Peptides against a protein of PDB entry 1IK9. Designs and how they scored, part 29

Target 1, 211 residues: chain A of PDB entry 1IK9
Amino acid sequence: MERKISRIHLVSEPSITHFLQVSWEKTLESGFVITLTDGHSAWTGTVSESEISQEADDMAMEKGKYVGELRKALLSGAGPADVYTFNFSKESCYFFFEKNLKDVSFRLGSFNLEKVENPAEVIRELICYCLDTIAENQAKNEHLQKENERLLRDWNDVQGRFEKCVSAKEALETDLYKRFILVLNEKKTKIRSLHNKLLNAAQEREKDIKQ
Target 2, 207 residues: chain A of PDB entry 1IK9 as posed
Amino acid sequence: MERKISRIHLVSEPSITHFLQVSWEKTLESGFVITLTDGHSAWTGTVSESEISQEADDMAMEKGKYVGELRKALLSADVYTFNFSKESAYFFFEKNLKDVSFRLGSFNLEKVENPAEVIRELIAYALDTIAENQAKNEHLQKENERLLRDWNDVQGRFEKAVSAKEALETDLYKRFILVLNEKKTKIRSLHNKLLNAAQEREKDIKQ
Target 3, 195 residues: chain B of PDB entry 1IK9 as posed
Amino acid sequence: MERKISRIHLVSEPSITHFLQVSWEKTLESGFVITLTDGHSAWTGTVSESEISQEADDMAMEKGKYVGELRKALLSVYTFNFSKESAYFFFEKNLKDVSFRLGSFNLEKVENPAEVIRELIAYALDTIAENQAKNEHLQKENERLLRDWNDVQGRFEKAVSAKEALETDLYKRFILVLNEKKTKIRSLHNKLLNA

## One batch from the design tools (peptide; made by RFdiffusion4, then SolubleMPNN)

Design b1_p10_2_s2 (from b1_p10_2, 4 letters changed)
Fold by OpenDDE base, seed 1:
Structure b1_p10_2_s2 (fold): chain B 211 residues (1-211), chain C 211 residues (1-211), chain A 10 residues (1-10)
Amino acid sequence: as target 1 above (211 residues)
Amino acid sequence: as target 1 above (211 residues)
Amino acid sequence: LFEELSKDPL
């Protein structure tokens, strides 16, 4: 079961934060349980997949698009742009919400809710779920932080090895060239010495022919 | 202001989860506001630094150790080991808690609470704080996740560069030695050729002297 | 470098 709690403001009670809880299995389209609370009273309704389909048909909206709008309305609360307006009558237990566009507001959906006999239990369970979610998210944060610190250490280790490898490559190349130049220069000197000995031997022979 | 909400069970109402909220500035030792709720009623008390000091003195406990026990009791709830027992009288509004050791239980502290006139507001504010904390922790989780993904990419990039550097160093060394051997062998061949020319010139001169 | 080193000054 998936669950989302959102803060909403009712048009009838704009000074009182209400909490809209939605609980569903896999997808919102399969149906959901909606719970509204003001921190004293609670109201709950069950919305079936058939009711969602009927509301989409009544709106002449494609079901996937309609469910997409339900998800934005019910799972995000009123976003910063007042795109969704919530209405609830405590007398009729009728909950409805509207989407506000630039030039048109339209009813997005409506639900009959039932007043919960023991609202304190629903509120306690809601707070428990919030505290569990906080604890789980804290544990995830601590894990991700430790992993981040690990990855940063591992990155620094490899970076330091890479820099040492680059420097060692350049040093190796330089050392090999220096050593090779020395050996080559010795061989070049030996070649020059042998050429000079050949020239001297030829000059001596040319003198011996000339007595 | 720092704030912690914990689930507790009262000895008098063990079937009903209560919520203990503690709010303080910088340290618990400077004093705190304690709020107890059952999701229908709420009770609040203010505990001063002087009261904390007095409770520590009455216990004959060092203040820092006492505050350390308060922190464990009030900010962690009953840990999995039932180390702390909570008691509350709704009639007297007297809240007290005990530390349970192996052979000794002792009163750790006691507070007079006042019944809140509008418990729904306190409950709504508590739920709001939970939802804000969830949203903040989710945003931190998303950030840490993106950073971990970045660090993992950066690590793979440096690792791949390091492996290429190692392979390129070994290839460079091998290539340099091969080229060096070729050039050295040419010079050795030239030296051998010049030595042979010198030997031939010497043999011809020795023939001319014998003629 | 290698090409310069391979050049015989001769």
Scores: peptide ipSAE 0.026, ipTM 0.852, DockQ to the pose 0.729; fails the geometry check
Fold by OpenDDE base, seed 2:
Structure b1_p10_2_s2 (fold): chain B 211 residues (1-211), chain C 211 residues (1-211), chain A 10 residues (1-10)
Amino acid sequence: as target 1 above (211 residues)
Amino acid sequence: as target 1 above (211 residues)
Amino acid sequence: LFEELSKDPL
């Protein structure tokens, strides 16, 4: 079961933060359980897939688009306070919400809720879920932090090895050229020496021919 | 102000999860506000630095060690359920907690609480704090996840550049040696040719002398 | 470098 808790303001009680819990299986489209609380009282309703389909049809809206609007309204929490207006009558237990656009306001959905007999249990369970979510998110954050520290170390190690490889490549090229020049100069010196010996031998022959 | 909410079980009501909120400024040593709730009623007390010091003295415990035990008891939440026992009388508003060791149980602290007139406001504020903490932790998680993905990309880029550098170093060495051998072999061939010319010139001179 | 060193008739 997936769950989202959002704080909302009711038009009837704009000074009292209410909490809207929505619970669903896999997708909001398949239906959901809605729970409203003010921290003293709680109200719960179950919304079926058929009700969602009927509301979409009544609105002449495609089901996926309607579910997308429900998701924004019911799961976003304090979105921009002006887009979704929540209304609840504690007397009739009727909950409805509207989407307020610049030139048009329309009802997005309505639910009959039932007052919970033991609101304290619902509130305790809601707080437990919040505390569990905090603990899970903290554990994920601690894991990601350690992983980021690992990745940063690994990056610095590879970067340092890369810089050493670049420098070692340049040094290798320079050293190989220096060594090559030395060996080549020895061979050039030997060639020059052999040429001079050939010239001297030719000059001696020319002297011997001239008696 | 720092805050921690923990779920606890009272000895008097072991089936009902209670929530213990502790609020403090910088350090628990300077005093704290404790709030207990069962999701219907709430009780609050302020613990001063002087009370903490007095309890430490009465226990013959060093203040820093005592504060360390308070931190474990009051801030750890569901630590191992057996170490800290919480007791609260709704009638007397007296809260006390014990540390249970294998062979010794002792009172760690006690507080006189006051019943909150508007527990729903305290509960709403507590839920708001939980939701804010969830949102903050989620934002940190999303940031750390993006940073993790960045670091992984950067690592893969540098690793790929490093592997190319290694391969390019080996290829450079191999290419330089191949080219060097070619040039050196040309010079060796020239030396051999010049040596043969010198040998022939010497052999011709020896023939001319024998003539 | 290698080409210059190869072109040297020495």
Scores: peptide ipSAE 0.028, ipTM 0.853, DockQ to the pose 0.555
Fold by OpenDDE base, seed 4:
Structure b1_p10_2_s2 (fold): chain B 211 residues (1-211), chain C 211 residues (1-211), chain A 10 residues (1-10)
Amino acid sequence: as target 1 above (211 residues)
Amino acid sequence: as target 1 above (211 residues)
Amino acid sequence: LFEELSKDPL
């Protein structure tokens, strides 16, 4: 079961934060359990896949689009743009919500809820889920932080090896050229010396012919 | 203000999860506000720095050690080892907790609480804090995940550059040696040719003298 | 460099 708790404001009680819990199996399309609480009272309703399909049909919306709007309304809470307005009658236990567009508001859905006999149990379970979620997220944060530190060390190690490799390549090239020039210059000097000896020998032979 | 919410079990009501909120400024030693709730009723007390000091003295504990035990008891909840036992009288509003050691249990502290007139407000605020903490931790998780993905890309980039640098260094050395050997061999061949010309010139001169 | 070193008749 997946679960999302959202903070909402009811049009009838805008000063009192309400909490909207939605619980579902795999996909919101398969139906969901909705729980509303003000921290004192709680109300719960089950919305079936058939009711979701019927509401989509009654709205003349494609089901996937309708479920996409339900997901935004019910799982995101009142987003910062007040795109969704929530209404609840404590007398009728009728919960409905509207999507507010720039020029048009329309009812997105409506559900009958039932007053929970033991709201404290629902509230405790809701707080337990929040605490468990905090603990899980903290453990994940600590893991990701340690992994981040590992990856940063590994990056620094490879970077340092890379920089050493670059410097070693440049040093190798420079050293090889220097050594080669030395050896080459020795060979050039030897060639020049041998050429001069040949010139001298030719000059001596030309002198010996000239007596 | 720092805040921690813990799940606790009261000795008097072990089947009903209670929530223990502790709120403090910078250090628990400076005093704290404690709030207990069962999801229906709430009780709050303020513990001063002087009361913490007095409890430490009454226990004959060093204050830093005592505050260290308070931190474990009040901020960790019942750890998996049931090292801390919580007691609360709804009649007297007296909250006390004990540390259970292998052979000895002792009272670690006791506080008078007051019943909150509007427990729903305290519960709503507690749930709001949990939801805000979840949102903050989720944002941190998403950030750390993106950062880990960045660091992994950066590591792969540097690793690939490093491997190319290693291969390029080996290729450079091999290419330079091959080219150097070619040029040196040409110069060595020229030296040998000049040496042979000198030997021939000397042999011709020796023949001309014998002739 | 190598071409200059090879072309140098010395």
Scores: peptide ipSAE 0.029, ipTM 0.853, DockQ to the pose 0.544
Fold by OpenDDE base, seed 5:
Structure b1_p10_2_s2 (fold): chain B 211 residues (1-211), chain C 211 residues (1-211), chain A 10 residues (1-10)
Amino acid sequence: as target 1 above (211 residues)
Amino acid sequence: as target 1 above (211 residues)
Amino acid sequence: LFEELSKDPL
């Protein structure tokens, strides 16, 4: 079961933060359990897949688009732009929410809730879920931080090896050229020496013929 | 102000999870506000630095060691080994906790709490803090995940460049040696040719003298 | 470098 808790403000009680819990199996489309609390009382309702389908049909909206709007409204709260307005009557236990656009507000959905007999159990379980989520997220953060530090060390190691490889390539080229020039100069000197000996031998032969 | 919320079980109500909130400024030694809730009622007490010092003296414990035990008891709950036992009387509003060791249990501290007039406000604020902490931890997780993915890409890039540099160094060495061998072989061939010309010239001169 | 080394006929 997936769960999301969001802060909302009710139009009827704008001075009191309320909490909207939504719980579902795999997809919000399959139906969900909605729970509202003010930290003293709690109200719960179950919305079936058939009710979601009926509400989408009544709105003349494609089901996937409707579920997409439900997800934005119910799982994100009003959002940073107060795009969604929440209404609840404690007397009728009727919950409804509207999407506020620049030129049009429209009802997105409505639910009949039931007052929870033991709201303290629901509130305790909600706090337990928040504390579990904090602990899981902290453990994940510590893991990701250690992994980041590992990857940074590995990057610095391979970068330093790469820089050494570049410098070693340049040094190798320079050393090989220096060694080759030395050996080549010895061979050039030997060629010049042999050529001079041939010239001298030819000049001596020309002297011997002239007697 | 720093804050920690922990789940605890009271000896008086072992079937009901309670929540222990501790709030402090910089260090737990400077004093703290303790809040207990069962999700319906709340109780709060303020513990001063002077009370912490007095309790450490009454225990004949060094203050830093005592504050270290307070931190383990109050900020971690009972822990996975039930090392700390929590007691609360709703009638007297007296809260006390014990450290359970294998051979000895001892009282670690005690506080007089006051019943909160509006527990719903305290519970709402506690849930708000949990939701804010979840949001902050989620944003940090997403940042660390993206940073991990960046560092992994950067590592793969420099690793691939390093492997290319190694291969290029080996190829350079091989290519330079091949080119050097060609030029050296030309010079060796020229030396051999000049040496043979000198031998032939000497043999012709020896024939001319015998003739 | 290699071309200069090859062009010297000696």
Scores: peptide ipSAE 0.028, ipTM 0.853, DockQ to the pose 0.505

Design b1_p10_2_s3 (from b1_p10_2, 4 letters changed)
Fold by OpenDDE base, seed 4:
Structure b1_p10_2_s3 (fold): chain B 211 residues (1-211), chain C 211 residues (1-211), chain A 10 residues (1-10)
Amino acid sequence: as target 1 above (211 residues)
Amino acid sequence: as target 1 above (211 residues)
Amino acid sequence: LFEKLSEDPL
């Protein structure tokens, strides 16, 4: 079961934060359990896949689009743009919500809820889920932080090896050129010396012919 | 203000999860506000720095050690070892907790609480804090995940550059040696040719003298 | 560099 708790404001009681819990199996399309609480009272309703399909049909919306709007309304809470307005009658236990567009508001859905006999149990379970979610997220944060620190060390190690490799390549090229120039210059000097000896021998032979 | 919510079990009501909120400024030693709730009723007390000091003295504990035990008891909830036992009288509003050691249990502290007139407000605020903490931790998780993915890319990029640098260094050395050997061999061939010309010139001169 | 070292007749 997946679960999302959202903070909402009811049009009838805008000063009192309400909490909207939605619980579902795999997909919101398969139906969901909705729980509303003000921290004192709680109300719960089950919305079936058939009711979701019927509401989509009654709205003349494609089911996937309708479920996409339900997901935004019910799982995100009142987004920062108040795109969704929530209404609840404590007398009728009728919960409905509207999507507010720039020029048009329309009812997105409506559900009958039932007053929970033991709201404290629902509230405790809701707080337990929040605490468990905090603990899980903290453990994940600590893991990701340690992994970031590992990856950063590994990056620094490879970077330092890379920089050493670059420097060693440049040093190798420079050293090889220097050594080769020395050896080449020795060979050039030997060639020059042998050429001079050949010139001298030719000059001596030309002198010996000239007596 | 720092805040921690813990799940606790009261000795008097072990089947009903209670929530223990502790709120403090910078250090628990400076005093704290404690709030207990069962999801229906709430009780709050303020513990001053002087009361913490007095409880430490009454226990004959060093204050830093005592505050260290308070931190474990009040901020960790019942740890997995049930090292801390919580007691609360709804009649007297007296909250006390004990540390259970292998052979000895002792009272670690006791506080008078007051019944909150509007427990729903305290519960709503507690749930709001949990939801805000979840949102903050989720945002941190998403950030750390993106950062891990960045660091992994950066590592792969540097690793690939490093491997190319290693291969380029080996290739450079091999290419330089090949090219230099060619040039050296040309110069060696020229030296050999000049030496042979010198030997021939000497042999011709020795023939001309014998002739 | 290598070409200049090879072409240098000396």
Scores: peptide ipSAE 0.030, ipTM 0.852, DockQ to the pose 0.553
Fold by OpenDDE base, seed 5:
Structure b1_p10_2_s3 (fold): chain B 211 residues (1-211), chain C 211 residues (1-211), chain A 10 residues (1-10)
Amino acid sequence: as target 1 above (211 residues)
Amino acid sequence: as target 1 above (211 residues)
Amino acid sequence: LFEKLSEDPL
């Protein structure tokens, strides 16, 4: 079961933060359990897949688009732009929410809730879920931080090896050229020496013919 | 102000999870506000630095060691080994906790709490803090995940450049040696040719003298 | 470098 808790403000009680819990199996489309609390009372309702389908049809909206709007409204709260307005009557236990656009507000959905007999149990379980989620997220943060530090060390190691490889390539080229020039100069000197010996031998032979 | 919320079980109500909130400024030694809730009622007490010092003296414990035990008891709950036992009387509003060791249990501290007139406000604020902490931890997780993916890409890039540099160094060495051998072989061939010309010239001169 | 080393006929 997936769960999301969001802060909302009710139009009827704008001075009191309320909490909207939504719980579902795999997809919000399969139906969900909605729970509202003010930290003293709690109200719960179950919305079936058939009710979601009926509400989409009544709105003349494609089901996937409707579920997409439900997800934005119910799982994100009003959002940073107060795009969604929440209404609840404690007397009728009727919950409804509207999407506020620049030129049009329209009802997105409505649910009949039931007052929870033991709201303290629902509130305790909600706080337990928040504390579990904090602990899981902290453990994940510590893991990701250690992994980041590992990857940074590995990057610095391979970068330093790469820089050494570049410098070693340049040094190798320079050393090989220096060694080659030495050997080549010895061969050039030997060629020049042999050529001079040939010239001298030819000059001596020309002297011997002239007697 | 720093804050920690922990789940605890009271000896008086072992079937009901309670929540222990501790709030402090910079260090737990400077004093703290303790809040207990069962999700319906709340109780709050303020513990001063002077009370912490007095309790450490009454225990004949060094203050830093005592504050270290307070931190383990109050900020971690009972822990996975039920090392700390929590007691609360709703009638007297007296809260006390014990450290359970293998051979000895001892009282670690005690506080007089006051019943909160509006527990719903305290519970709402506690849930708000949990939701804010979840949001902050989620944003940090997403940041660390993206940073991990960046560092992994950067590592793969420099690793691939390093492997290319190694291969290029080996190829350079091989290519330079091949080119050097060609030029050296030309010079060796020229030396051999000049040496043969000198031998032939000497043999012709020896024929001319015998003639 | 190599070209200058090959062009010198000596």
Scores: peptide ipSAE 0.030, ipTM 0.852, DockQ to the pose 0.537
Fold by OpenDDE base, seed 1:
Structure b1_p10_2_s3 (fold): chain B 211 residues (1-211), chain C 211 residues (1-211), chain A 10 residues (1-10)
Amino acid sequence: as target 1 above (211 residues)
Amino acid sequence: as target 1 above (211 residues)
Amino acid sequence: LFEKLSEDPL
């Protein structure tokens, strides 16, 4: 079961934060349980997949698009742009919400809710779920932080090895060239010495022919 | 202001989860506001630094150790080991808690609470704080996740560069030695050729002296 | 470097 709690403001009670809880299995389209609370009273309704389909048909809206709008309305609360307006009558237990567009507001959906006999239990369970979610998110944060610190250490280790490898490559090339130049120069000196010995031998022979 | 909400069970109402909220500035030692709720009623008390000091003195406990026990009791709830027992009388509004050791239980502290006139407002504010904390922790989780993904990419990039650097160093050494051997062998061949020319010139001169 | 060292008739 998936669950989302959102803060909403009712048009009838704009000074009182209400909490809208939605609980569903896999997808919102399969139906959901909606719970409204003001921190004293609670109201709950069950919305079936058939009711969602009927509301989409009544709106002449494609079901996937309609469920997409339900998800934005019910799982995000009123976003910062007042895109969704919520209405609830405590007398009729009728909950409805509207989407506000630039030039048109339209009813997005409506639900009959039932007043919960023991609202304190629903409120306690809601707070428990919030505290569990906080604890789970804290544990995830601590894990991700430790992993981040690990990855940063591992990155620094590889970076330091890479820099040492680059420097060692350049040093190796330089050292090999220096050693090779020394050996080549010795061979070049030996070649020059042998050429000079050949020239001297030829000059001596040319003198012996000239007595 | 720092704030912690914990689930507790009262000895008098063990079937009903209560919520203990503690709010303080910088340290618990400077004093705190304690709020107890059952999701229908709420009770609040203010505990001063002087009261904390007095409770520590009455216990004959060092203040820092006492505050350390208060922190464990009030900010962690009953840990999995039932180390702390909570008691509350709704009639007297007297809240007290005990630390349970192996062979000794002792009163750790006691507070007079006042019944809140509008418990729904306190409950709504508590739920709001939970939802804000969830949203903040979710945003931190998303940030840490993106950073971990970045660090993992950066690590893979440096690792791949390091492996290429190692392979390129070994290839460079091998290539340099091969090229060096070729040039050295050419110079050795030239030296051998010059030695042979010197030997031939010496043999011709020795023939001319015998003629 | 190598090419210059190979081409040098020395």
Scores: peptide ipSAE 0.031, ipTM 0.852, DockQ to the pose 0.541
Fold by OpenDDE base, seed 3:
Structure b1_p10_2_s3 (fold): chain B 211 residues (1-211), chain C 211 residues (1-211), chain A 10 residues (1-10)
Amino acid sequence: as target 1 above (211 residues)
Amino acid sequence: as target 1 above (211 residues)
Amino acid sequence: LFEKLSEDPL
């Protein structure tokens, strides 16, 4: 089961932050449980897949698009854009929400909720879930931080090896050329010496012919 | 101001999870506000720096060590080791906690709390703080994840450049040696040819003398 | 470099 808790403001009680919990199995399309609380009272309702389908049809909206709008309304909370307006009557236990566009507001959905007999249990469970989520997210943060530090070390190690490899390649080329030139110059000197010996032998033979 | 919310179990009500909020300015040593709630009622007390100092002195404990024990008791919640036992009387509003060692339990501290007139406001604020903390931690997680992915790409890029540099160094050495051997062999062939010409010239001169 | 070193008649 997945869960999202969001803060909302009711049109009737804009000074009192309410909390909207939505819980669902795998997909919000399969239905969900909605819980509203003010920190003293709680109200719960179950919305079936059939009700979601009916509301989508009544709106002449494609089901996947409608579920996408439900997700934005119910799981984002009241974002700073006031795009979604939440209404609840404590007398009728009727909850409804509207999407506010520039020129028109339209009802997106409505639910009958039931007052919870033991709201303290629901509130305690909600706080427990928040604390669990904080602990899980903190553990994930600590893991990701340690991994980032590892990756940064690994990057520095490879970077330093790469720079050494570049420098060693340039040094190798330079050293090999220097050594090769030395050996070549020795061979060139030997060739020059042999040519001089040949010239001297030819000059001696020309002297011997001239007696 | 810093804050920590923890779940605790009271010895008198072990089936009902309670929440212990501690809030402080910079250091727990400067004093703190403690709030206890069961999700229906709330109780608050303020502990001064002077009370913390007095409790440390009464325990014959160094203040920094005592504050360290307070931090473990009040900010960790009931860890799975049951090292800290929490007691509260709703009648007297007296809160006390004990440290359980293998052979002895001792009282670590005690506070008089006051029942909050509007517990719903305290509970709403506590839930708001949990939701804010979740959002902040989620944003940090998303940032760390993106940075992790960046660092991994940067590592792969440098690693691939390093491997290419290693291979290019080995190839350079091999190519340079092959080319050097070719040029050296040409010079060796020229030296051999010049030696043969010198031998032939010497043999011709020896024939001319015999003749 | 290599070509110049091979072509050098010396």
Scores: peptide ipSAE 0.030, ipTM 0.852, DockQ to the pose 0.556

